Peptides against a protein of PDB entry 5Z08. Designs and how they scored, part 64

Target 1, 168 residues: chain A of PDB entry 5Z08
Amino acid sequence: RQKDEWAKKTSSLMKQLDWFIGEHLGAMLAAEELGGPVVGELMEIDPDDLSAGFNAHGKLKKATSQPDLDRRQRRIDDIWGPQDEQGQAHKRKRGADEALAASAEMRDLIEQLMNKLVEAGGDNSATYVEIPRESAAARFLVRSKVAMFHPNDARRLRLVDFGRDLDD
Target 2, 222 residues: chain B of PDB entry 5Z08
Amino acid sequence: GLPRLIDAIEEASKIPAKRRQTPIKPTIEKLTTHLYTHGASPDSLLRLADLLTLRNHLDQASLAAITRNLYPSSTVSDEVVLRFIGALGHGQLKPTLALQALFLRWLVMVYHLLENPGVLGQVYGVLFDLLDTAAIRPQLCHLLALVTRRKHVRPFRIQAILTLSRQTGGDPNLTGLLRVFKNYYPEIIVGDATKGRASAFKHPDPQWRQHLDEIQQRRSEA

## One batch from the design tools (peptide; aimed at target 1 W6 A7 M14 W19)

Design b2_p22_5_s2 (made by RFdiffusion4, then SolubleMPNN; from b2_p22_5, 13 letters changed)
Fold by OpenDDE base, seed 5:
Structure b2_p22_5_s2 (fold): chain B 168 residues (1-168), chain C 222 residues (1-222), chain A 22 residues (1-22)
Amino acid sequence: as target 1 above (168 residues)
Amino acid sequence: as target 2 above (222 residues)
Amino acid sequence: KEEWARKTKTLEEIYQRLQYAL
């Protein structure tokens, strides 16, 4: 009986988390990956400033001519390119696909972090998940104080131990 | 095509059912079949929104059938959204609360297709003030969950949800919305009455979503 | 029993922290 109640509660929380990630967080993470505002930072970005694109620090890039800007700018221009109905449809589809991808990445990362915490059996060294890249999802988990990077390896992420704070 | 079907329904909507020369049901079935197969263009959506939201002689079953098949083939304009929002609440000229619940459900299901999602944020107060209406509350809470941003989370609205949650014995939809508010203000104490089951605000109709995605995909290939 | 409770509490904390960071 009690085990079943906890299982039901866990399932309910997971469903809520999945909804939150899919319906709220995914689009914002996708925007961050595309060089948009950092999730949780209310950048008062004027909608007109969105057209200028964002620098590596999430600040508005001034139009500096560097070629690596061209690929992101092409993606931004493919996303923000001419308002033809077809261009907007492709933009929306791409934005939706990026939001889905970001949602899936966040969900998978949370699941891996939780699984590693359970598997580690109290060994903090075994709690690290290897991440293929520093994603918006990974950064957001760190900013939210859900996860921490390994001090010497930014490819290793672990769940913050809530245990001490949960028993107090 | 779809415009001709809408024309026929618009004309029929002006006439009481008992005075129609021909039954409208076959035309509604053709419309809903067309909508199911091809979706509605922005222009067609606006015309259909007017048929759904304005008082006319169409029966509730027909209006519900149109709403259930209201697949956008493209985007949803602010004007279309505002027609549906303007149809909410109590009043002699308003659609039935059952139909309003379907409109809110539709807005949830097409939220990602809005030309300007910010339009719902602009009418946030109008939506929020309807939370006391039990018949539409489930879908309204879901829509508000999607729309809510930090700017909307105000102390008076927090208190309003807490009060309404207590009055309703902890409506799971209100608890769900309050959890969204807690994202912005973690100090919000969800009292014991709200420790209950929160709604997860799952997609209302996965089959409808899949079919919408198919319609939207065809547009991207055209 | 404790393991499921811990998992549930952890999920709740994750969810709350993610929400708070927005």
Scores: peptide ipSAE 0.517, ipTM 0.497, DockQ to the pose 0.319
OpenDDE base, seeds 1, 2, 3, 4: peptide ipSAE 0.494, 0.491, 0.489, 0.513; ipTM 0.623, 0.623, 0.625, 0.578

Design b2_p22_5_s3 (made by RFdiffusion4, then SolubleMPNN; from b2_p22_5, 14 letters changed)
Fold by OpenDDE base, seed 2:
Structure b2_p22_5_s3 (fold): chain B 168 residues (1-168), chain C 222 residues (1-222), chain A 22 residues (1-22)
Amino acid sequence: as target 1 above (168 residues)
Amino acid sequence: as target 2 above (222 residues)
Amino acid sequence: EKEWAEKLKELEEIYQRLQYAL
């Protein structure tokens, strides 16, 4: 009975977290990845707007075809191809794909961080996850004080021990 | 619908309880039930914020009941936030300190739904200057812990918290806020008076959070 | 039982911190 209640509560909270990441946070993470605003500076980013990309100042680019844009900006420009209905549909789809990718990255990173904390059995040295890159997801987890980087290695991320940080 | 319930309460709020032809309690109960079930739209939130923050003839129990059920169905506008911030502090026209504490608690619980969280950063000084008010200090410290950025952590504010912490015998909420400041300036010496247990600023009401999430989720599916 | 309670507490704290960072 108690175990079933805990399992139900955990499942419910996981569904809420997955919804929050997928439907609310994912577009913001994708925007930050695409050189847009930092997560939280712009609320309710439409995934369709992600396809427009962002200028060097983090503002939504108007579709200006400049050829020498970096690979990211080219991907954004490729997302924001010609103003035909097909081009707009491809743009919307790619914006949605970037939001989905960012959501998946955040979810996977949280899961890895939690799993490593459990596996470490209290050994703080074993709690680090290796990250392939400093993503918007990784940065957001650090800003949120959910995770912290290793002091000497920015490729190593660990979950903050929420229990111990109160007693120190 | 919700607008008609608000209309009835607005009209009743203009009249002293002893002069009302009909009891308002059944209408308040209908409102709170509706808010619990469906939440409040941005327009309804603004109207309810005015009812909660402006001096009227509504009783404290009714105002508290509305505040406890003030679930946003969408976002929270800057205007709504500013109504609640404007209602803080001492004054004959301001809500009771008990109701102000509920408003601050509400702002903490809906912080992630603000259209512009930066609005609280703009009024940071107003919030900070109220830290001496013991009745609202716990919720105020929690809100400030969320709002604080590096630009707000100034030497005069550090000194103000340290002074107030000494004067209060090391209020754990002030110690908690000072720990937030230390994240931006590690060199801040939390003196012996702050060796007490700092507040962790945990979510004030997990059940309220869960219910809010259910209301917000239904909006995305509609 | 303790492990489930710890995991739930951890998830609650993660979720809360993510919401507060917006």
Scores: peptide ipSAE 0.429, ipTM 0.659, DockQ to the pose 0.370
OpenDDE base, seeds 1, 3, 4, 5: peptide ipSAE 0.442, 0.418, 0.462, 0.428; ipTM 0.620, 0.681, 0.574, 0.681; seeds 1, 4 fail the geometry check

Design b2_p22_5_s4 (made by RFdiffusion4, then SolubleMPNN; from b2_p22_5, 15 letters changed)
Fold by OpenDDE base, seed 2:
Structure b2_p22_5_s4 (fold): chain B 168 residues (1-168), chain C 222 residues (1-222), chain A 22 residues (1-22)
Amino acid sequence: as target 1 above (168 residues)
Amino acid sequence: as target 2 above (222 residues)
Amino acid sequence: EKEWAEKLKTLEEIYQRLRYSL
């Protein structure tokens, strides 16, 4: 009975985590990997540049003035503009594929970190996962204080011991 | 038990304070103590959500005290969520804006316990349209930061946040929400009016979180 | 039982830290 309740709670939480990663975090991680904003960092962005992009009816205003505004308008147009239905479908598909890939990477990394923690049996030296690259997923886990890099090896990542941080 | 305390409060809520034969305050204190110690079951949460969101004769201090102690012992149903969302906005039948801010803060703090987090995404438009209400904006932006998905980031909503940000002199909560939008669409330009400190949307109450975790753990041991 | 409790607590903490770091 208790084991079944624990299993149900764990399954429920895993579903929530998978949903959060897949439906929310994955797109942000993919954006960071593509040279977009860092997930969770305060970005100072100019509202006048975005507002120049949209009229009172939600249509893109033609940016009249500076070449940088034109590049920003082109980027906004590339995202929101009437692209050919095929070009928009391909960009949306690529963006969806990148978000799925980032979601899978984050989920796999969390699972590896959890498995290594269990396998280590309390040996902190054995809790490190080897990561093939510094990904947006790995960086976000560190920024979130979920994981930490090995002090001498950025290819080694471990889960933070959440029990000790409460006693300090 | 908790159901009997809720029954007594429900009956008292139908009667104006001046016409009650017995003071309700001792029963509210028993309820809040019970909630703090044991939390509320899904069924009790629904009944308490109705008491908090429907117009009755309970005083604002009692309603706020119940809300501050509204620890779920289990999950939070879609029905409970929808009661709190339905209580938002302006109107004679709506709770006070101060109480609405507490409801939004509660939804932020229990978001991980929702049976279906997607329910908030379905009512995203209702939440977003309330951003002009200054009294609830901080908690509303925090909830929207958790709820926002790529499908919700639309040109008209980007423009609405930018317009409202300019009108408010760069509210840090709006800047924080616009940053969440930029995570989905990096090309969103948030101008000089948003160069201010964006809200980091940190957990509103770490002590409340710790106590919730203790309540959730005890249910797992029983 | 203790192992399942620890795993659940760890998963909850991961989920919360990820969620509030946005």
Scores: peptide ipSAE 0.560, ipTM 0.592, DockQ to the pose 0.304
OpenDDE base, seeds 1, 3, 4, 5: peptide ipSAE 0.544, 0.544, 0.544, 0.550; ipTM 0.637, 0.644, 0.638, 0.625; seeds 1, 3 fail the geometry check

Design b2_p22_6 (made by RFdiffusion4)
Pose (drawn by RFdiffusion4):
Structure b2_p22_6 (pose): chain A 102 residues (1-31, 98-168), chain B 214 residues (1-190, 199-222), chain P 22 residues (1-22)
Amino acid sequence: RQKDEWAKKTSSLMKQLDWFIGEHLGAMLAAEALAASAEMRDLIEQLMNKLVEAGGDNSATYVEIPRESAAARFLVRSKVAMFHPNDARRLRLVDFGRDLDD
Amino acid sequence: GLPRLIDAIEEASKIPAKRRQTPIKPTIEKLTTHLYTHGASPDSLLRLADLLTLRNHLDQASLAAITRNLYPSSTVSDEVVLRFIGALGHGQLKPTLALQALFLRWLVMVYHLLENPGVLGQVYGVLFDLLDTAAIRPQLCHLLALVTRRKHVRPFRIQAILTLSRQTGGDPNLTGLLRVFKNYYPEIIVSAFKHPDPQWRQHLDEIQQRRSEA
Amino acid sequence: SEKRRYLNLDEIYQRLLAAYDS
């Protein structure tokens, strides 16, 4: 099957993203850098793992977030995540993976 | 003759205007004239795109003059297209929004000359996420309308464009893009973009006809 | 499932690069 390539591509891309977060983004968030990288990654991992865990239930895809988390603000500003409209302490990913003809 | 002019504009691009041993306006005009007559080669286009995209000491009037006369001879590379894509939106590395509108206008006018038009499809999300920026929205919509293929019409983009249409009170450029979306998915709840400058199109066609000569 | 995961990750990677200068 062609499945593990979609796995190989994902494992490879995950590592490239973590490299970007650690080398470039954490330092930008500080304005320590190491702390910012770890929390951004944990948040993205939590966000992604949950979006698929819901499959169809669009309502269950919110994660709890500290009050003034800069990682969520950046992710919302970059249009990769969205706050819940009723309160801003839960967050969901934009669902890039959903496709009509997937 | 053209590379020598670019070499001069590149050097002047590195130092402030008052420290220049010569006014640059006469040299910018020579470049503008040469580009009007002969077009820009693939390599010259790349160098000009760097001058238009990177932060330098060139003034706005000079950059706009260059952009307006950026008629390609032959083709347009991915290297050139991506530099203009990267120049879009807000950020200290990026050019003014006015120049960005000119770049987007230019990409529409040269869309048929790209070596690899699919490259715009590979950055579709970069173009789309910028629709909120009103200063460049009309030009963004026209370019997105040319670039949109079925694979790009995803539910999250459908919802995002509908929300933006409601919040802006109904931008006709957004509804024009939604029309293109509906062509791929008619299930969607319901300006046919024209060429932005016909004289520029005509002048480009004249310059491009030289490719048939040998 | 792996394709959907990839597409999510790929869009995140691209959009974060594009928003880096924001």

Design b2_p22_6_s1 (made by RFdiffusion4, then SolubleMPNN; from b2_p22_6, 12 letters changed)
Fold by OpenDDE base, seed 5:
Structure b2_p22_6_s1 (fold): chain B 168 residues (1-168), chain C 222 residues (1-222), chain A 22 residues (1-22)
Amino acid sequence: as target 1 above (168 residues)
Amino acid sequence: as target 2 above (222 residues)
Amino acid sequence: EWAKKTKTLEEIYQRLLASFDD
């Protein structure tokens, strides 16, 4: 009975989270990836600074490489290219595709983080997920204090131990 | 009076121009002259909003002439506002984008006469989603600049403006709207796409405003 | 295990939501 109640609650929460990610968060994450404003509080991030990503502390890395700016600007220009009717339809489609991709990335990342936390059995060193890139999804999880980067490796992300914050 | 002129135009609007026994133009001219002189009551505004927004057999020039002379003698009800908002966007049953631009311009010019300005805040999403429509964007940005409150300034909308600004090569109306957003969230970085000229959202027609003020003053004396 | 998972998901969801309300 209690296990079934927890399972139902987990399923309900997952559905709510999936809805939230799909209907709201995905588009905003896609927007951040495309050089738009940072999702959540960090609206202070220049689209150019978004290219630099966040450091292990959730702070924007200084955009050191001009080339990535050009790639994002090109992605922006490609996503947001000339206003011909055909261009608008392509833009809407591309925006939808990017929102879907960002939603999928966020969902997958949350799932991996949760799975690693369960598998680690309390070993904090085993809780890290290796991320292929510093995505808007990864950065948002860090900003939201859901996850944290490894101090020495920004490719390693772990879930924040909420148990410590509940006992304090 | 104005109700009888509206009745005549409503009846004429049901009939194709080629099948009308009498030219409608003289009746439209009488209507527009009456509106210019006296304005429209709330009841007359609603009837005129229906005439302007519903598909009928009136010509675009007549509809535009009525819209240009649509001076409220009193307040503008939520119902009147919602008729104009409902007429916005793409669709075979919707007014032309040129008329929609005139409706948005009208809403900007009468914003201070709305019985409930909050009604526009309730339909904020509908208005915002039309920003991609270039033909109405200038007036739409101006209206949104008036309507925008902190609750409307969401990350997705900030991004949508930034995005559309880049797409348009820095439309000054979008830059102007983004500045309004930045007033609520100063941390919004507008990037290079917004280094361009921003619209100041000046009153679209100072002469129309002056004439509206004269009509409104007569109401306060009556 | 399920309790921990549920609590963790709740906390994730709440923190994600809070990031938009601030």
Scores: peptide ipSAE 0.389, ipTM 0.395, DockQ to the pose 0.261
OpenDDE base, seeds 1, 2, 3, 4: peptide ipSAE 0.391, 0.382, 0.387, 0.387; ipTM 0.459, 0.460, 0.438, 0.431; seeds 1, 3, 4 fail the geometry check

Design b2_p22_6_s2 (made by RFdiffusion4, then SolubleMPNN; from b2_p22_6, 12 letters changed)
Fold by OpenDDE base, seed 4:
Structure b2_p22_6_s2 (fold): chain B 168 residues (1-168), chain C 222 residues (1-222), chain A 22 residues (1-22)
Amino acid sequence: as target 1 above (168 residues)
Amino acid sequence: as target 2 above (222 residues)
Amino acid sequence: EWAKKLKTLEEIYQRLLASFDD
């Protein structure tokens, strides 16, 4: 009886989480990956300043010279710029594909983090998931205080230990 | 009880050590023992914060001993936090930088017990402007790493940390703070600004944490 | 174990939601 209730509640919550990731978060994560605003930023930062990035001198890189910035800015312009109907359809499809990919990445990352937490049996060293890249999804989980990077290895991510706060 | 010990220390703090009729050390030891065993209530914590932050005639060793045993038995109020924040920086009326470092370490260790964690976010600028103070920088960076939210990560602060990192030869605590900022601004280049490894911002005292948890657990059972 | 998993998922979900209210 209790196990079945817990299973039902877990399933319901997973559906809500999947919906939230798929319908809301995925598109915003995709925008961040494409050099758009960081998820949950109020637009007070000039997109041009975000796209330009900060050099080792903390100066905004002038938009002109760095190929990765040009790629992000072009991608932003390619996502949000006025295009003809065919270009808009391709942009919408690409945006949808990127949103789907970001949603899948976030979902998979949460699942891996949860699985590692369960498998570790309390060993904090075993709770780390290896991530192939620092993604918008990974950064968002860290900003949300859901996850943390390994102090010496940004390729390793773990859940924040909620256990102490949850047993109270 | 603890209030009577605080009363005795408050009265003694008004008098220079050379003019005290009774040595305060035994009372400080009783207070620190009591704090270690039972922690401090919110009211006692406020009174102790005043003793620690206001200029008085208590010796630095006594103030440090109180700070090291300043276990909250409950939550930490905004008022207590603001007393410690107000005590930071340079000035003749401010506590020593060594004591300020202990206060910042304490705030890190009790951060999860703050009634309103947002209070530190409101004074973020005050904390950030103290990063040039080398003696408190390690603990200050750790506290800022906990407090930092998107609204705090601004271009001028990014530039300030990068500049200070260069000036300090790549302080690992500043690198650690930049790594926190990079979560909000992925375009921040952390590696090129710093020759050093980023600080991990590990809990500064695991034994203190464990003992705090035991004190907090006794409160939930009472 | 199931209760812990559910509580963890709830906490994850709440923290993800709260990231938009800041």
Scores: peptide ipSAE 0.412, ipTM 0.706, DockQ to the pose 0.329
OpenDDE base, seeds 1, 2, 3, 5: peptide ipSAE 0.435, 0.412, 0.412, 0.413; ipTM 0.757, 0.713, 0.711, 0.709; seeds 1, 5 fail the geometry check

Design b2_p22_6_s3 (made by RFdiffusion4, then SolubleMPNN; from b2_p22_6, 11 letters changed)
Fold by OpenDDE base, seed 2:
Structure b2_p22_6_s3 (fold): chain B 168 residues (1-168), chain C 222 residues (1-222), chain A 22 residues (1-22)
Amino acid sequence: as target 1 above (168 residues)
Amino acid sequence: as target 2 above (222 residues)
Amino acid sequence: EWAKKLKTLEEIYQRLLASFDS
């Protein structure tokens, strides 16, 4: 009985998490991977800084002295100009595929982190998941204080121990 | 049971309050108590959606009380969603803007229970065109923040939000919606008028959410 | 174990939401 209740609650929460990841977080993580804004940090970025665009590292490009109006118009034209319908379709498809990939990566990473925590039986050294890359998903988990990198190895990620904070 | 309570309210809704033989308030209280305890089935939700969205002789307080207790016991059908969407906007036959705001809030709170969340994406244009209606804008922006996909982020809609944001002095809900658009197109320039605080679109009622989760859990155990 | 897993998952979810809404 109790186990079944916990299983149902866990399943319900997992569905909510999967929905949140798939519907919201995945697209934002994909945007970050594509050199867009960093998830959770953007709220404080000056809109004028966003007009400069992002470099390959998601950092703001220095605004070159071109009049803001021409740059805005050119960007609007570059984004929304008569692109061949095929080019727009390919760009949309790629963006959807990247959002799906980011969603899957985030979901898998959370699952691995949780599984390692359970398997470790209290051994903090055994709680690390090896990550193939520092993804937007991994970075977001760290920024969210859900996970932490190993201090000496950025390829190792572990879940933050919530245990002390949950019993207080 | 719930169906009999709905029957009684449906019949009472056809009659002006002054001509009713019995006060409807006790029946509304029984309905809201039942909804709070057990939630509404898909069939009951549809009937209640009709009571809430169609012009009848029910008072606004009763309609608001039903809406505040409209806990789905399971899923929310496309038909139920479309009843609420159809009730939005201006018109003598439409519910009050205050009630429309409650409907939009409800849709936000039950979004995860929609049988097909894509239905809202199909009516995205209808929702988007109502952004000029200040009374429903906060809840509408929140719903649009949930519904928006890349296909909805179009140049004309970006420009419409930017224009409306300027006209409203930077409504934080519009700024929040524009941030959602920026998730799909980071290159969207938010003008100076949008430098204001964006709405985070937090859950409108955490207690309502918790109670909904309890109702949903009981059904999974039955 | 299930209670711990659920609490952990809840905390993950809350922190992700909080960071998304910040």
Scores: peptide ipSAE 0.311, ipTM 0.427, DockQ to the pose 0.297
OpenDDE base, seeds 1, 3, 4, 5: peptide ipSAE 0.306, 0.308, 0.300, 0.307; ipTM 0.385, 0.382, 0.392, 0.389; seed 4 fails the geometry check

Design b2_p22_6_s4 (made by RFdiffusion4, then SolubleMPNN; from b2_p22_6, 13 letters changed)
Fold by OpenDDE base, seed 3:
Order: C-alpha cells, then structure tokens, then sequence
Structure b2_p22_6_s4 (fold): chain B 168 residues (1-168), chain C 222 residues (1-222), chain A 22 residues (1-22)
C-alpha cells in the first residue's frame, strides 16, 4: 500500500517535471544554446532602460546610449522575429527542433543523475554522471543548485545532497 | 472520516467506470459534503491534489465537484500548489483546460492561505507563458495579478502582453494585468488596443469566500 | 528508497522553479 502510494506520487511529479521541461525549460535552454539570454539569470535590466518608457507598440524607446541591450533584444527579435515566410517556417522548425533536443538532454540528464544517486547506495563518489558536453542543461542544473560539477573534472556531474541543505 | 473516503475514491480511480463493482457517485457526494462541512487538512489536500491532477478514471464532473468544494481547513502547502501548477498546459496527460481553469480559480481563492505565497512567484514564468491559452486566460490573469511584483515586470513580458492584447482584440483580463504592471512602472503606455474595459479581478465567488472564512474560524477556536 | 526518490524529485523541481525568481 505505502509503496504504491509513493510510486504513484513519484510518477505524478515526474510527469509534471517532464511537462515543465518540455513546454517551458526546453525553449529557454535552446535560446541559451543559440546565444540568447542565460536561463535563470535576471537580465540586469538597468532601471534607466525601464525609465526610457515603452512606445504605443510596447517596444522600449531606444534610449540612444545603451547599444548592448538593443543588440541582445535584436538578436532575440532576429531569432524569433518575422523573417520571410519560408525562412520563418525553417526558423520555427529549427527552433522547435532545438527546444526538443534541449528538453531531451535535460530529461535524460536528470534521469541519469537520479539513477546514479539510487545506485550509489550512499557512496558520494559513485554518484557522478559523465556528460559529453557542458550543455545549457548542465549549467542550469548547477545554477539552480540541483547539481554540482566534480571539482577537478567539468565532465562529471552529480546531484546535490539535499539532506544536508535542508538542515541548514 | 475524510481519509477513508479518499481511500475509497483513490481505489475507484484506478478502475474504469464500466468495470467498477459499485458506483462512485455516492462516495463523491459524501466526500464533497464532508469537505463543505469541515474542509480538508493539509494531508487530505495533498491526496486530493493528486486525485485531481493525475490521470485517472474519475469522470470530469466528479473532479469538478471535488475542486469546487476544496476548502482548506488550515494552510496550503507548497507541495499542493506545485501539483496544481504542474497540471497546467497542453498535453494528453494533463487535466482538461476546463479543470485547469477551476484549479487556477481555486488558487486565487486560497492565495491568502498559502504557507509560502512566494512559491507562485517562483513559477511566475511558467504561468506567464500560458497566457496564450484562451480557456484558462481569465483565471490565469487574475492569479498573475495577485502574484506580480516589481521583479516580474520585465520589458519582454510587457511586450508579450501588449502583443497578445493586440492579437486578442484587447482581452479585458490582459488589460487588467497590464494595469497591474503599470502600478510598478507608470511609464508603461497602454496602447489604444488596451483602451477597452479592464478586468477588476474581483473575488470569483463571494459565497465560497464566506464559507471558507467560517471553516477557517473553526480552526482558530479549536 | 521510494520516499527518498520522491523527496529528491520534489526538491529538484522546487529548485528548478526557484531559479526563475532569483
């Protein structure tokens, strides 16, 4: 009875996580891989950029002086903006494919990290997953304090021991 | 008691309606009556959140009836909130959009009972990205209106609401949300497309609120 | 083991969500 309840709850939460990864996180991770904004970093919006106001179309009025924020927003607009119909379809497809790939990488990485934690039986040295590349997914897990890199090997990633952090 | 009713419904939820030995409707009615009279404890809320958000064999009318009577007798945990948030959006494993709208309405009505209101701020992006879903947008805008803080009012989100408002012909709920954003940044130009009637985000059910207050008062006297 | 797995998954999900508030 209790095992079945725990299994059901675990399956539920996994489905929720899969949705969050697939519908939200994957697109943001794909944007990061394509040179977009870093996921979970507050874009330091300078208060001065907000003070420049928005035009009737909701575009930031170009404050003349800060070229770099305009470049990032232009890159986002160039990535997501109206290109020609054929170019839009190809970019949308490519964006969807990249989001799907990022979602799959994140999902697989979480699964591997959890499996290694269970298999290790409490041996922290056995909890490391070898990652083929430093992906946006791996970096995001570290920034979120979900995972940690091995101190001497950036190709090895492990889950954070949440049991210690809950007591602090 | 309530735990036994939940046990019976959990077991019935595993079985297709056509294969059940006993009709579940009488047990659902007992559950909803109990919830109306006494509310749900934090433990019972978590179990009911699982029943409501997980794919099972319960009918939509039963799920809606439970949701409409989901009075907390105490606080609402982060875990319960996250179950409902995780149930939002499109997908074959997700609850119906009609049921999702009821969940969002419920979160609005119990917002003041959250153990940690900040948990909704943490999922702000997830909620915001669902604004294009017309079926849940009214309740979603209301929830976002409660949750929004200065940190959430970002240029890209302002632009996204303005774009969506134009695309929807000036949805009053989006206009209402833009007004909330304007409270933090008065310089936000609500364009001509938003000159329409803004939603005031009034409490969705005053009778439900009054009944919730009665249930909560009994806890304080106990 | 199942309880630990569930708690771990809950904490992962919570931390992933929290990363958008900071």
Amino acid sequence: as target 1 above (168 residues)
Amino acid sequence: as target 2 above (222 residues)
Amino acid sequence: EWAKKLKTLEEIYKRLLASFDD
Scores: peptide ipSAE 0.352, ipTM 0.438, DockQ to the pose 0.273
OpenDDE base, seeds 1, 2, 4, 5: peptide ipSAE 0.323, 0.335, 0.322, 0.340; ipTM 0.425, 0.433, 0.397, 0.383

